# Designs tried in a protein design run: peptides against a protein of PDB entry 4GXB. Part 64

Target 1, 277 residues: chain A of PDB entry 4GXB
Amino acid sequence: VPTEEVSLEVLLSNGQKVLVNVLTSDQTEDVLEAVAAKLDLPDDLIGYFSLFLVREKEDGAFSFVRKLQEFELPYVSVTSLRSQEYKIVLRKSYWDSAYDDDVMENRVGLNLLYAQTVSDIERGWILVTKEQHRQLKSLQEKVSKKEFLRLAQTLRHYGYLRFDACVADFPEKDCPVVVSAGNSELSLQLRLPGQQLREGSFRVTRMRCWRVTSSVPLPSGSTSSPGRGRGEVRLELAFEYLMSKDRLQWVTITSPQAIMMSICLQSMVDELMVKKS

## One batch from the design tools (peptide; made by RFdiffusion4, then SolubleMPNN)

Design b2_p15_2_s4 (from b2_p15_2, 8 letters changed)
Fold by OpenDDE base, seed 5:
Formats: structure tokens, C-alpha cells, sequence
Structure b2_p15_2_s4 (fold): chain B 277 residues (1-277), chain A 15 residues (1-15)
């Protein structure tokens, strides 16, 4: 791609559009810096955020595809897909809520965290009771952003990334699940017929390893899983989990977001390693 | 056919 100046749209978590003028040759960090400058986010807070490639669903929700890597050219990465459904999103990229304190000290950082948190609650990524919802709405009406965030930090799945409904082989084969990543775990939520909502928590520290597999199903006469055409690429995330003392078991998630899930795992591991150093 | 398999060993695994 020839180097030229272009206008690039970057979305916040709430769908707010940030237009930046960048070069087609600008790498991820260059674009991130341009977005930060446009928002008046100070340089020392840039590292708390990342750019993500997402697919915008019909309802306006974002399906996270992957984090943009350092060597990528965001303009090329998004435009090469030749679909207006694909967007670049700015989002918080750390997991430990303790880092919120650093970000919240700045007005722009506070606003970004607030907007993200409001969006995550509205989308059902953060789980709230009726009473908590009432309290949050009251704080939102008062525009008390700090107090809103402090309350939100105590909520279930605060800071988690929620994935689209998919399938896992745990606790049973072909179980429909909703996966969320956060707090150094993968949370698998499922509701089997006639049963209550169940959650399986898989802590990263109990995963020996994980893998992403890309495969093309052979045209076997078996009915392809509902909704996937014959010959479509199947992505799976599998991890070997310490279920009990000296007992390892593979858990496999079939999802088009398997790559994003693995990125989350790696990111959580990286953050844990920093804390151990 | 498998086209991509990436396996990552977890350095923070606690046995």
C-alpha cells in the first residue's frame, strides 16, 4: 500500500467515533498515539489501552476478533477486510482493577473508563442485581463518574471481556456456553434444559497449556452443526486444566473467537508474570 | 485437515 495520509475511524467502547488523520504506513502504536492525542489522553496513560479489531453486529454490539499487534498497520488491517462491519475499537487492556487508580487520576482516563464501564453494563458483560442497577443509575444521573466506577469495580465480571455464545465440551459434549475472560480466568456460563444457570471458573494458574486449532471439516454426511455451512473454517481453543491433584483434563471451546480468547489468556499470563517479578 | 495448531506452555502454571 502506498504511503498516504488517510482518515481513520476509531471507536470507543460506547460507539463514540474518534477520527484521526494517520499514514497508511502507521503501525498500531502510531495510530494509538494519534487517538490519544485526539482525546487529549496523556502519553503516560497510553499503555493502559489497546486497539482491537471487532465486528459490529446488527444490534450494534461488538464481537472482538483480535487485538491489533505492534507490527500491524491498522488502516490496512481493517480496510483489507472490505466490510463496513469491521471496526477498530479503543479499550482498556489491563486486567487488574488496581491500575484503574492510575487511569482515573486523569480526566480523560476517567471518562474512558466510565464510558467503557457503562457500555459493559448495558451490554450485560458486567452482571448486576436490581439494587445495584438502581444505585448505578442514580450515580449516572448525578454524573458521579468516580463513585460509579468504585461501585462497578465490586460487581461480578467487572473488567471481563464477554464473547459471543459458543460451544464447549465441558461439562458435557456440545454444551452451549457463554465465555468471559477476566480476573485471570475463563468463566464458562451455561444453562442446560431444566437446570439453573451454572458457571465454570477456569483459573489461568491451573492451565498447563492451551492451543488454538484451525481446521476445515471434511464433508462428512453428518449434519454440520446448525449455522455452519459445509467447508467453513472451525476454530477451537483447547486448554489442559488441572481439575484435581495430579489430574489434567482437556477442555475445548469451539468458537470463531478462539484467537481472541487465546490473546486474552496470553495477556492475563503476561500481567501475572509482571506481578511475580 | 488441520491448518494451524499453536500450543502455548503456561509459565505461571502451578502444579
Amino acid sequence: as target 1 above (277 residues)
Amino acid sequence: PLYLVEEVENPVFEA
Scores: peptide ipSAE 0.540, ipTM 0.918, DockQ to the pose 0.725
Fold by OpenDDE base, seed 2:
Structure b2_p15_2_s4 (fold): chain B 277 residues (1-277), chain A 15 residues (1-15)
Amino acid sequence: as target 1 above (277 residues)
Amino acid sequence: PLYLVEEVENPVFEA
């Protein structure tokens, strides 16, 4: 691709658009710096955020595809998909809420975390009771961003990334689940017909290993779900989990977001390694 | 056909 100056749109979690002038040859960090400059985010806070490739759904929700890697050219990465539904999103890229303290010290950082958190609550990524919702709304009305975040930090699935509904083989084969990644775990939420909501929590520290696999379903004459066109690639994330003492079990998640899930796992592992050093 | 895209051993695994 020839090097040209282009206008690139980067979205915040709440859908706010940030337009930056970049070169088509600018790498992920270059674009991130441009976004930071546009937002007046200090250089020392840039590392707390990353650019993500997402697919915008009809309802405006984001389906995370992957984190943009350092060597990538964000303009090329998004435009090569030749679909307007793909967007670049700025989001915080750490898991431990303790790092919020560093980010919140800056006005722009505070605003970014606030906007992300509001969006995550509105999208149901962060789970709230009726009373908690009332409290959050009150704080939002007062525009008390710090207090809002402090309350939000105590909420279930704060800082989690929620994935699209998918399928797992746990607790039984072909279970419809909603997966969320955060707090050094994968949370699998399941609601079977006539049953209460069940959650499986899989801590990263109890995963011996994980893998991402890609397969092409053979046209088996059996009832292909009408919506999957012939030849769609099936992605799976599998991890070997320590269920109990000396008992390892594989858990497999079938999802188009399997790659993104693995990126989250690696990112959580990396953060844990930093803390142990 | 199944293709392995990535397999990662977890360095923070606690046995």
Scores: peptide ipSAE 0.542, ipTM 0.921, DockQ to the pose 0.787
Fold by OpenDDE base, seed 1:
Structure b2_p15_2_s4 (fold): chain B 277 residues (1-277), chain A 15 residues (1-15)
Amino acid sequence: as target 1 above (277 residues)
Amino acid sequence: PLYLVEEVENPVFEA
């Protein structure tokens, strides 16, 4: 790709556009630095954020595709897809809310966390009660960003990444689930017909291993899942989980976001390793 | 048919 100066749009979680002038040859870190500079985010806080490739849904929600890798050229990565649905998003890239303390000491960092958290609540990624929602709204009206975040940090699924509805083989085959990653776990939420909402929590420390598989279904007439075209690539995330003492069981999630899920797992593992060191 | 498999062993697995 020839080296040219281009304007690149990077979105915040709330859809706010950050336009940066970069080279087509700029790598992920170069673009991230440009975004940070545009936002007036200090250099020492850049490492708390990453660039993600997402697909923007019709409702403006983001379906996370993957984290951009260090060797990638963000401009090329997003434009090569030849679809305006794909965007680059800036989001915090750590899991432990303790790191919020470092970020929120800075005005810009605080604003980024606040905007992300507001968006995550609005999108239903963070789960809130009616009373909590009232309290959050009050704090938002007062623009009490620090207090807002402190309350938000106590909420269920704070800091989680929520995925699109997909299918798992747990607890039953072909079970519709909503997967969320955070707090060193995968949360599988499911609602079976006539049943209450159930959540399966799969802690990363109880996963022996995980794998991502890509397969092309054979055009066999029987198992055409409604909505997947014949011949589409199927992505699956499978992990071997310690269900009980000396009992390992594979859990398989079928999702176009299987790669992103695996990235989350690796990222959570990496963070845990840092804490153990 | 399976096209790609990437398996990762978890270093923080607690047995």
Scores: peptide ipSAE 0.541, ipTM 0.918, DockQ to the pose 0.743
Fold by OpenDDE base, seed 4:
Structure b2_p15_2_s4 (fold): chain B 277 residues (1-277), chain A 15 residues (1-15)
Amino acid sequence: as target 1 above (277 residues)
Amino acid sequence: PLYLVEEVENPVFEA
């Protein structure tokens, strides 16, 4: 791609648009720095955020596709998909809420975390009780951003990424689940027919390994269910989990977001390694 | 056919 100056749109979690002038040859960090400069985010806080490729749904929700890698060219990565549904989103890229303290010390950082958290609550990524919701609304009306975040930090699934509904083979085959990643775990919310909502927690420290696989359904001459077009790639995330003492079991999630899930796992592992050092 | 895209051994695994 020839090096040209272009206007690139980067979205915040709340859908706010940040327009930056960058080169088509600018790498992910260059674009991130441009976004930070546009927002007046200090250089020392840039590392707490990342750029993500997402698909915008009809309801305005974001389906996370992947984190943009350091060597990527964000302009090329998003435009090559030739669909207006794909966007670049700025989001915090750490898991431990303790790092919020560093980010919240700055006005711009505080605003970014606040906007993200409001959006995550509105989208149901963060789980709230009725009373908590009332308290959050009151704080939002008062524009008490710090107090809002302090309350939000105590909420279930604060800091998690929520994925689109998918299928897992746990606890039963072809079980519909909603996966969320955060706090060094994968949370699998499942509702079996006639049963209450259940949650399975899979801590990353109990995963021996994980893998992403891609499969193409063989043209089985049998009437495949009409809904999956012949030739759609099936992505799966599988992890080997320590269920009990000396008992490892594979859990497999079938999802088009399997790559993003694996990125989250790696990111959580990386953060844990930093803490152990 | 099944294609392995990535397999990662977890360095923070606690046995």
Scores: peptide ipSAE 0.540, ipTM 0.920, DockQ to the pose 0.785

Design b2_p15_3_s1 (from b2_p15_3, 9 letters changed)
Fold by OpenDDE base, seed 4:
Structure b2_p15_3_s1 (fold): chain B 277 residues (1-277), chain A 15 residues (1-15)
Amino acid sequence: as target 1 above (277 residues)
Amino acid sequence: ELLLVGEFENPVFEA
């Protein structure tokens, strides 16, 4: 791609648009720096955020596709998809809420975390009780951003990424689940017929390994599920989990977001490694 | 057809 100056739109979690002038040859870090400069985010806080490729749904929700890698050209990565539904989103890229303290010390950082958290609550990524919701709304009306975040940090699935509904083979085959990643775990929420909502927690420290696979269904004449077109790629995330002492079991999630799930796992592992060093 | 996209061992695995 020839090097040209272009206008690139980067969205915040709440859908706020940040327009930056960049070169088509600018890598992910260059674009991130441009976004930071536009927002007046200080350089020492840039590392707490990343750029993500997302698909915007009809309801305005974001389906995370993947994190943009360092060597990527964000302008090319998003425009090559030839669909306006794909966007670049700025989001915090750490899991431990302790790092919020560093980010919140800056006005711009505080605003970014606040906007993200409000959006995550509104989208149901962060789980709230009725009373908690009332308290959050009161703080939002008062524009008490710090207090809002402090309360939010105590909420279930604070800092998690929520994925689109998908299928897992746990606890039983072809079980519909909603997966969320955060706090060094994958949370699988499921509702079996006639049962209450259940949540399975899979801690990263109990995963021996994981893998992402791509498969093309064989043209089986008769038993093609009517909804999946012939030749659609099936992505799966599988991880080997220590269920009990000396008992490893594979858990497989079938999802078009399997790559993003794997990226989250790697990111959580990386953060844990930093803490152990 | 099955294609392995990536396999990752977990360095923070606790046995």
Scores: peptide ipSAE 0.528, ipTM 0.918, DockQ to the pose 0.782
Fold by OpenDDE base, seed 1:
Structure b2_p15_3_s1 (fold): chain B 277 residues (1-277), chain A 15 residues (1-15)
Amino acid sequence: as target 1 above (277 residues)
Amino acid sequence: ELLLVGEFENPVFEA
């Protein structure tokens, strides 16, 4: 790709647009630095954030596709998809809420975390009770960003990434689930007909390994699940989980976001490794 | 056809 100066749009979690002038040859870090500069985010806080490729849904929600890697050219990565649905999003890239303390000390960092958290609550990624919601709204009205975040940090699934509804083979085959990644786990939420909401928590420390597979289903005549067209690529994330003492079992999630789920797992593992060092 | 995109061993696995 010839090196040219271009305007690149990067979105915040709340959909706020940040326009940066970059080169088509600028790598992920270069673009991230440009975004940081535009936001007046200090250099020492850049490492707490990453650029993600997402697909914007009709309702304005983001379906995370993957984290942009260091060697990538964000302009090329997003434009090569030839769809305006694909966006680049800035989001925090750590899992431990303790790192919020470092980011919150800076006004811009605080604003970014606040905007992200508000958005995550509005999208239902962070789970709140009615009373908690009232408290959060009160703090939002007062623009008490620090207090808002402190309360939010105590909430269920704070800091999690929520994925689109998908299918797992747990607890039974072809079970519809909503997967969320955070706090060194995958949370699988499911509601079977006539049953209460159930959650399976799969801690990363109990995963021996995981894998991502891509398959093209053979045109099997019979059970066309209504939603998947003939010949569509099926992505799966499978992990081998220690269910009980000396009992490993594979759990498989079928999702177009299987790659992103794997990236989350690796990222959580990496963070845990840093903490152990 | 099944293609393995990636397999990852977990270094923080606790048996």
Scores: peptide ipSAE 0.527, ipTM 0.917, DockQ to the pose 0.795
Fold by OpenDDE base, seed 2:
Structure b2_p15_3_s1 (fold): chain B 277 residues (1-277), chain A 15 residues (1-15)
Amino acid sequence: as target 1 above (277 residues)
Amino acid sequence: ELLLVGEFENPVFEA
């Protein structure tokens, strides 16, 4: 693609549009810097955020596809998909809420975290009780962003990325689940018919390894689940988990977001390595 | 057809 100056739209978690003028040849970091400059985010805080490729759903929710890699050209990455549903989103890229303290010291950083957190609560990514919701609303009305974040940091699944409903082979085959990644774990929430909501927590430190696979189902005459079109690529994330002492078991998640889940795992692992170092 | 997209060993695995 010839190098041209283009206008690129980058969304915040709340759907706010940030328009930046970039070159088609600008890499992910160049675009991120342009977004930061547009927002007046200090250079020393840029590293706390990343650009993500997402698919915008009809309800305005974002389905995270993947993190944009350093070598990518964001303009090309998003436009090559030839669909208006695909967007680039700016989001925080760390897991430990302790890093919020660094970001929150800056007005722009605070605003970004606040907007993201509000959005995550509104989307049900962060789980709140009725009382907590009342407290959060009160803080929103007062526009007390710091206090809002401090309360939010105590909430269940704060800092988690919630994925679209998918299927896992745990605890049973073909079990519908909602996966969330955060706090060095994958949380698998499931509700079986007539049963209470159950959650399986899979700590990253108990995963020996994981893999992502892509398969094209052969048109076998067997029961195609009515909702998957014939010939759709099936992505799976599988991880080998230490269930108990000396007992490893594979858990497999079938999801179009398997790549994103793997990226989250790697990112959580990387952050844990930094802490151990 | 099965394609392996990636396999990752976990360096922070605690046995």
Scores: peptide ipSAE 0.528, ipTM 0.918, DockQ to the pose 0.774
Fold by OpenDDE base, seed 5:
Structure b2_p15_3_s1 (fold): chain B 277 residues (1-277), chain A 15 residues (1-15)
Amino acid sequence: as target 1 above (277 residues)
Amino acid sequence: ELLLVGEFENPVFEA
């Protein structure tokens, strides 16, 4: 690809646009540095953030596709898809909220965490009670960003990534679930007909292994599922989980975001490895 | 047809 100067749009979690001038040959880190410079984010805080490829849904929500790899060329990666639905998003890339203390010491870091957290609450990624919502709104009106974050850090699913509704084989086959990744776990939320909302917590430390698979359904003569286009690739994330003492069981999630889920698992494992060292 | 995209052993697995 010939090296040319181009304008690249990078979005924050709240949809704020950051325009950067980069080379088509710039790798992920080069683009990340350009975004940081545009935002006046210090170099020592760049490592707390990553660039993600997302698909913007009709409602303006982001479906995370994957983290951009270090060797990738973000301009090529997003433009090669030939769809305006695909965007590059800047988001924090650590899981332990203790690292928020390092980031929020800087004005720009504080603003990024605040904007992300507000967006995560608005999108329902962070779960809030009515009273908590009232408190958060009051702090937002006062523009008390530090206090807002301190309260948010105590909330259920703070720091989690929420995925689009998908299907799992647990607790029953073909269960509709909402998966969230964070705090060294996968949270599976489900509501079976006539039942209350249930949550299954799958801790990373109880996963022996996981795998991502791709399959092409054989043309089953049954025309029955109208929504899956003929020949659509099925992605699955499966993990072998220690359910009880000496009892391992495979759990399988069928989702177009299976790759992103696997990236989250690896990232959580990596962070846990750093803490053990 | 099933294609394995990736398989990962977990180094932080606690048995």
Scores: peptide ipSAE 0.528, ipTM 0.917, DockQ to the pose 0.795

Design b2_p15_3_s2 (from b2_p15_3, 9 letters changed)
Fold by OpenDDE base, seed 5:
Structure b2_p15_3_s2 (fold): chain B 277 residues (1-277), chain A 15 residues (1-15)
Amino acid sequence: as target 1 above (277 residues)
Amino acid sequence: ELRLVGEFENPVFEA
């Protein structure tokens, strides 16, 4: 691609548009710096955020595809898909809420965290009770961003990334689940017929390894599940989990977001390694 | 055809 100056749209978690002028040859960090400059985010806070490739759903929700890597050219990465459904999103990229303290010290950082958190609550990524929702709304009406975040930090699945509904082989084969990543775990939420909502927590420290696989289903005369066309690539995330002492078991999640799930796992592992050093 | 996209060992695994 020839090096040219272009206008690139980057979205915040709440859908706010940030337009930046960049070169087509600018790498992920260059674009991130341009976005930071446009927002007046100080340089020392840039590292707390990342650019993500997402698919915008019909309802305006974001399905995270992957984190943009350092060597990528964001303009090329998004435009090569030739679909306006794909967007670049700026989001917080750390997991430990303790780092919020560093970001919240800056007005722009505070606003970014606030906007993200409001969006995550509205989308149901952060789980709230009726009373908590009332309290959050009151704080939002008062525009008390710090207090809002402090309350939000105590909520279930604060800081988690929620994936689209998918399928897992745990606790039973072909179980519909909602996966969320955060707090050094994968949370699998499921509701079986006639049962209450159940959550399986898979801590990263109990995963020996994980893998992402892709497969093309053979045109077997078996009724393709309604909605998957014949020949669609099936992505799976599998991890080997320590279920009990000396008992390892593979858990497999079938999801088009398997790559993003793996990226989350690696990111959580990396953060844990930093804390251990 | 099954293709491995990536396999990762976990350095923070606690056996």
Scores: peptide ipSAE 0.550, ipTM 0.936, DockQ to the pose 0.782
Fold by OpenDDE base, seed 2:
Structure b2_p15_3_s2 (fold): chain B 277 residues (1-277), chain A 15 residues (1-15)
Amino acid sequence: as target 1 above (277 residues)
Amino acid sequence: ELRLVGEFENPVFEA
């Protein structure tokens, strides 16, 4: 691709648009720096954020596809997909809420975390009771961003990424689940017919390994879910989990977001390694 | 056809 100056749109979690002038040859960090400059985010806080490729759904929700890697050219990465539904999103890229303290010290950082958190609550990524919701709304009305975040930090699934509904083989084969990644775990929420909502928590520290696989379903099998066109690639994330002492079991999640889930796992592992050093 | 996209060992695994 010839090097040209282009206008690139980067979205915040709440859908706010940030337009930056970049070169088509600018790498992920270059674009991130441009976004930071546009937002007046200090250089020392840039590392707390990353650029993500997402697919915007009809309802405006984001389905995370992957984190943009350092060597990538964000303009090329998004435009090569030849679909307007794909967007680049800026989001915080750490898991431990303790790092919020560093980010919140800056006005722009605070605003970014606030906007992200509001969006995550509105999208149901962060789970809230009716009373908690009332408290959050009150704080939002007062525009008390710090207090809002402090309350939000105590909420279930704060800092998690929620994935699109998918299928897992746990607790039983072909069960519909909603997966969320955060707090060094994968949370699998499911509701079986006639049953209450159940959650399986899979801590990263109890995962021996994980893998991502791709397969093309053979046309032979009867259960053509009507919506999947012939020849769609099936992605799976499988992890080997220590269920009990000396008992390892594979858990497999079938999801188009398997790659993103794996990226989250690696990112959580990396952060844990830093803490142990 | 099944293809391995990636396999990762977990260095923070606690046995």
Scores: peptide ipSAE 0.548, ipTM 0.935, DockQ to the pose 0.785
Fold by OpenDDE base, seed 1:
Structure b2_p15_3_s2 (fold): chain B 277 residues (1-277), chain A 15 residues (1-15)
Amino acid sequence: as target 1 above (277 residues)
Amino acid sequence: ELRLVGEFENPVFEA
């Protein structure tokens, strides 16, 4: 790709546009630095954020595709898809809320965390009670960003990444689920017919391994998942989980976001390793 | 056709 100066749009979680002038040859870190500079985010806080490739849904929600890797050229990565629905998003890239303390000491960092958290609540990624929602709204009206975040940090699924509705083979075959990643776990939320909302928590420390697979369904296969066109590539995330003492069981999630789920798992593992060191 | 995209062992697995 010839090296040219281009304008690249990077979105915040709330859809705010950050326009940066970069080279087509700029790698992910170069673009991230440009975004940071545009936002006046200090260099020492850049490492708390990453660039993600997402697909913007009709309702403005983001379906996370993957984290951009260090060797990638963000401009090329997004434009090569030849669809305007694909965007680059800036989001925090750590899981432990303790790191919020470092980020929120800076005005810009605080604003980024606040905007992301507001968006995550609005999108239902963070689960709130009616009373909590009232409290959050009050704090938002007062623009008490620090207090807002402190309350938000106590909420269920704070810091989680929520995926699109998909299918798992747990607890039953072809069970519709909503997967969320955070707090060193995968949370599988499901509602079986006539039943209350259930959550399965799969802690990363109880996963022996995981894998991502791709398959092309045979045209005659009876297991065409409703809504997937014939011949579409099926992505699956499978992990081997310690269900009980000396009992390992594979759990398989069928999702177009299987790669992103795997990236989240690896990221959570990496963070846990840092804490153990 | 099934293709393995990636397999990862978990170093923080607690048996």
Scores: peptide ipSAE 0.547, ipTM 0.935, DockQ to the pose 0.783
Fold by OpenDDE base, seed 4:
Structure b2_p15_3_s2 (fold): chain B 277 residues (1-277), chain A 15 residues (1-15)
Amino acid sequence: as target 1 above (277 residues)
Amino acid sequence: ELRLVGEFENPVFEA
């Protein structure tokens, strides 16, 4: 791609648009720095954020596709998809809420975390009770951003990424689930027929390994489920989990977001390694 | 056809 100056749109979690002038040859870090400069985010806080490729749904929600890698060219990565549904989103890229303290010390960092958290609550990524919701709304009306975040940090699934509804083979085959990643775990919310909503927690420290696979359904004439067009690639995330003492079991999630789930796992592992060192 | 996209061992696995 010839090096040209272009305008690139980067979205915040709340849908706020940040327009930056970059080169088509600018790598992910270059674009991130440009976004930071546009927002007046200080250089020492840039590392707490990353750029993500997302698909914007009709309701304005974001389906995370993947994290942009360091060697990528964000302009090329998003435009090559030739669909206006794909966007680049700025989001915090750490899991431990303790790092919020560093980010919140800066006005811009505080605003970014606040906007993200409000959006995550509105989208149901962060789970709130009625009373908690009332308290959050009161703080939002008062524009008490620090207090809002302090309360939000105590909420269930604070800091999690929520994925689109998908299918897992646990606890039963072809079980509909909603997967969320955060706090060094994968949370699987499931509702079996006639049962209440259940949550399975899979801690990263109990995963021996994981893998992402792709499969093309064989043109078996008869049992093509009518909804999946012939030839759609099926992505799966499988992890080997320590269910009990000396008992490992594979859990498989079938999802178009399997790659993003794997990226989250790796990111959580990386953060844990830093803490152990 | 099944293709492996990536396999990852977990260095923080606690046995």
Scores: peptide ipSAE 0.546, ipTM 0.936, DockQ to the pose 0.789

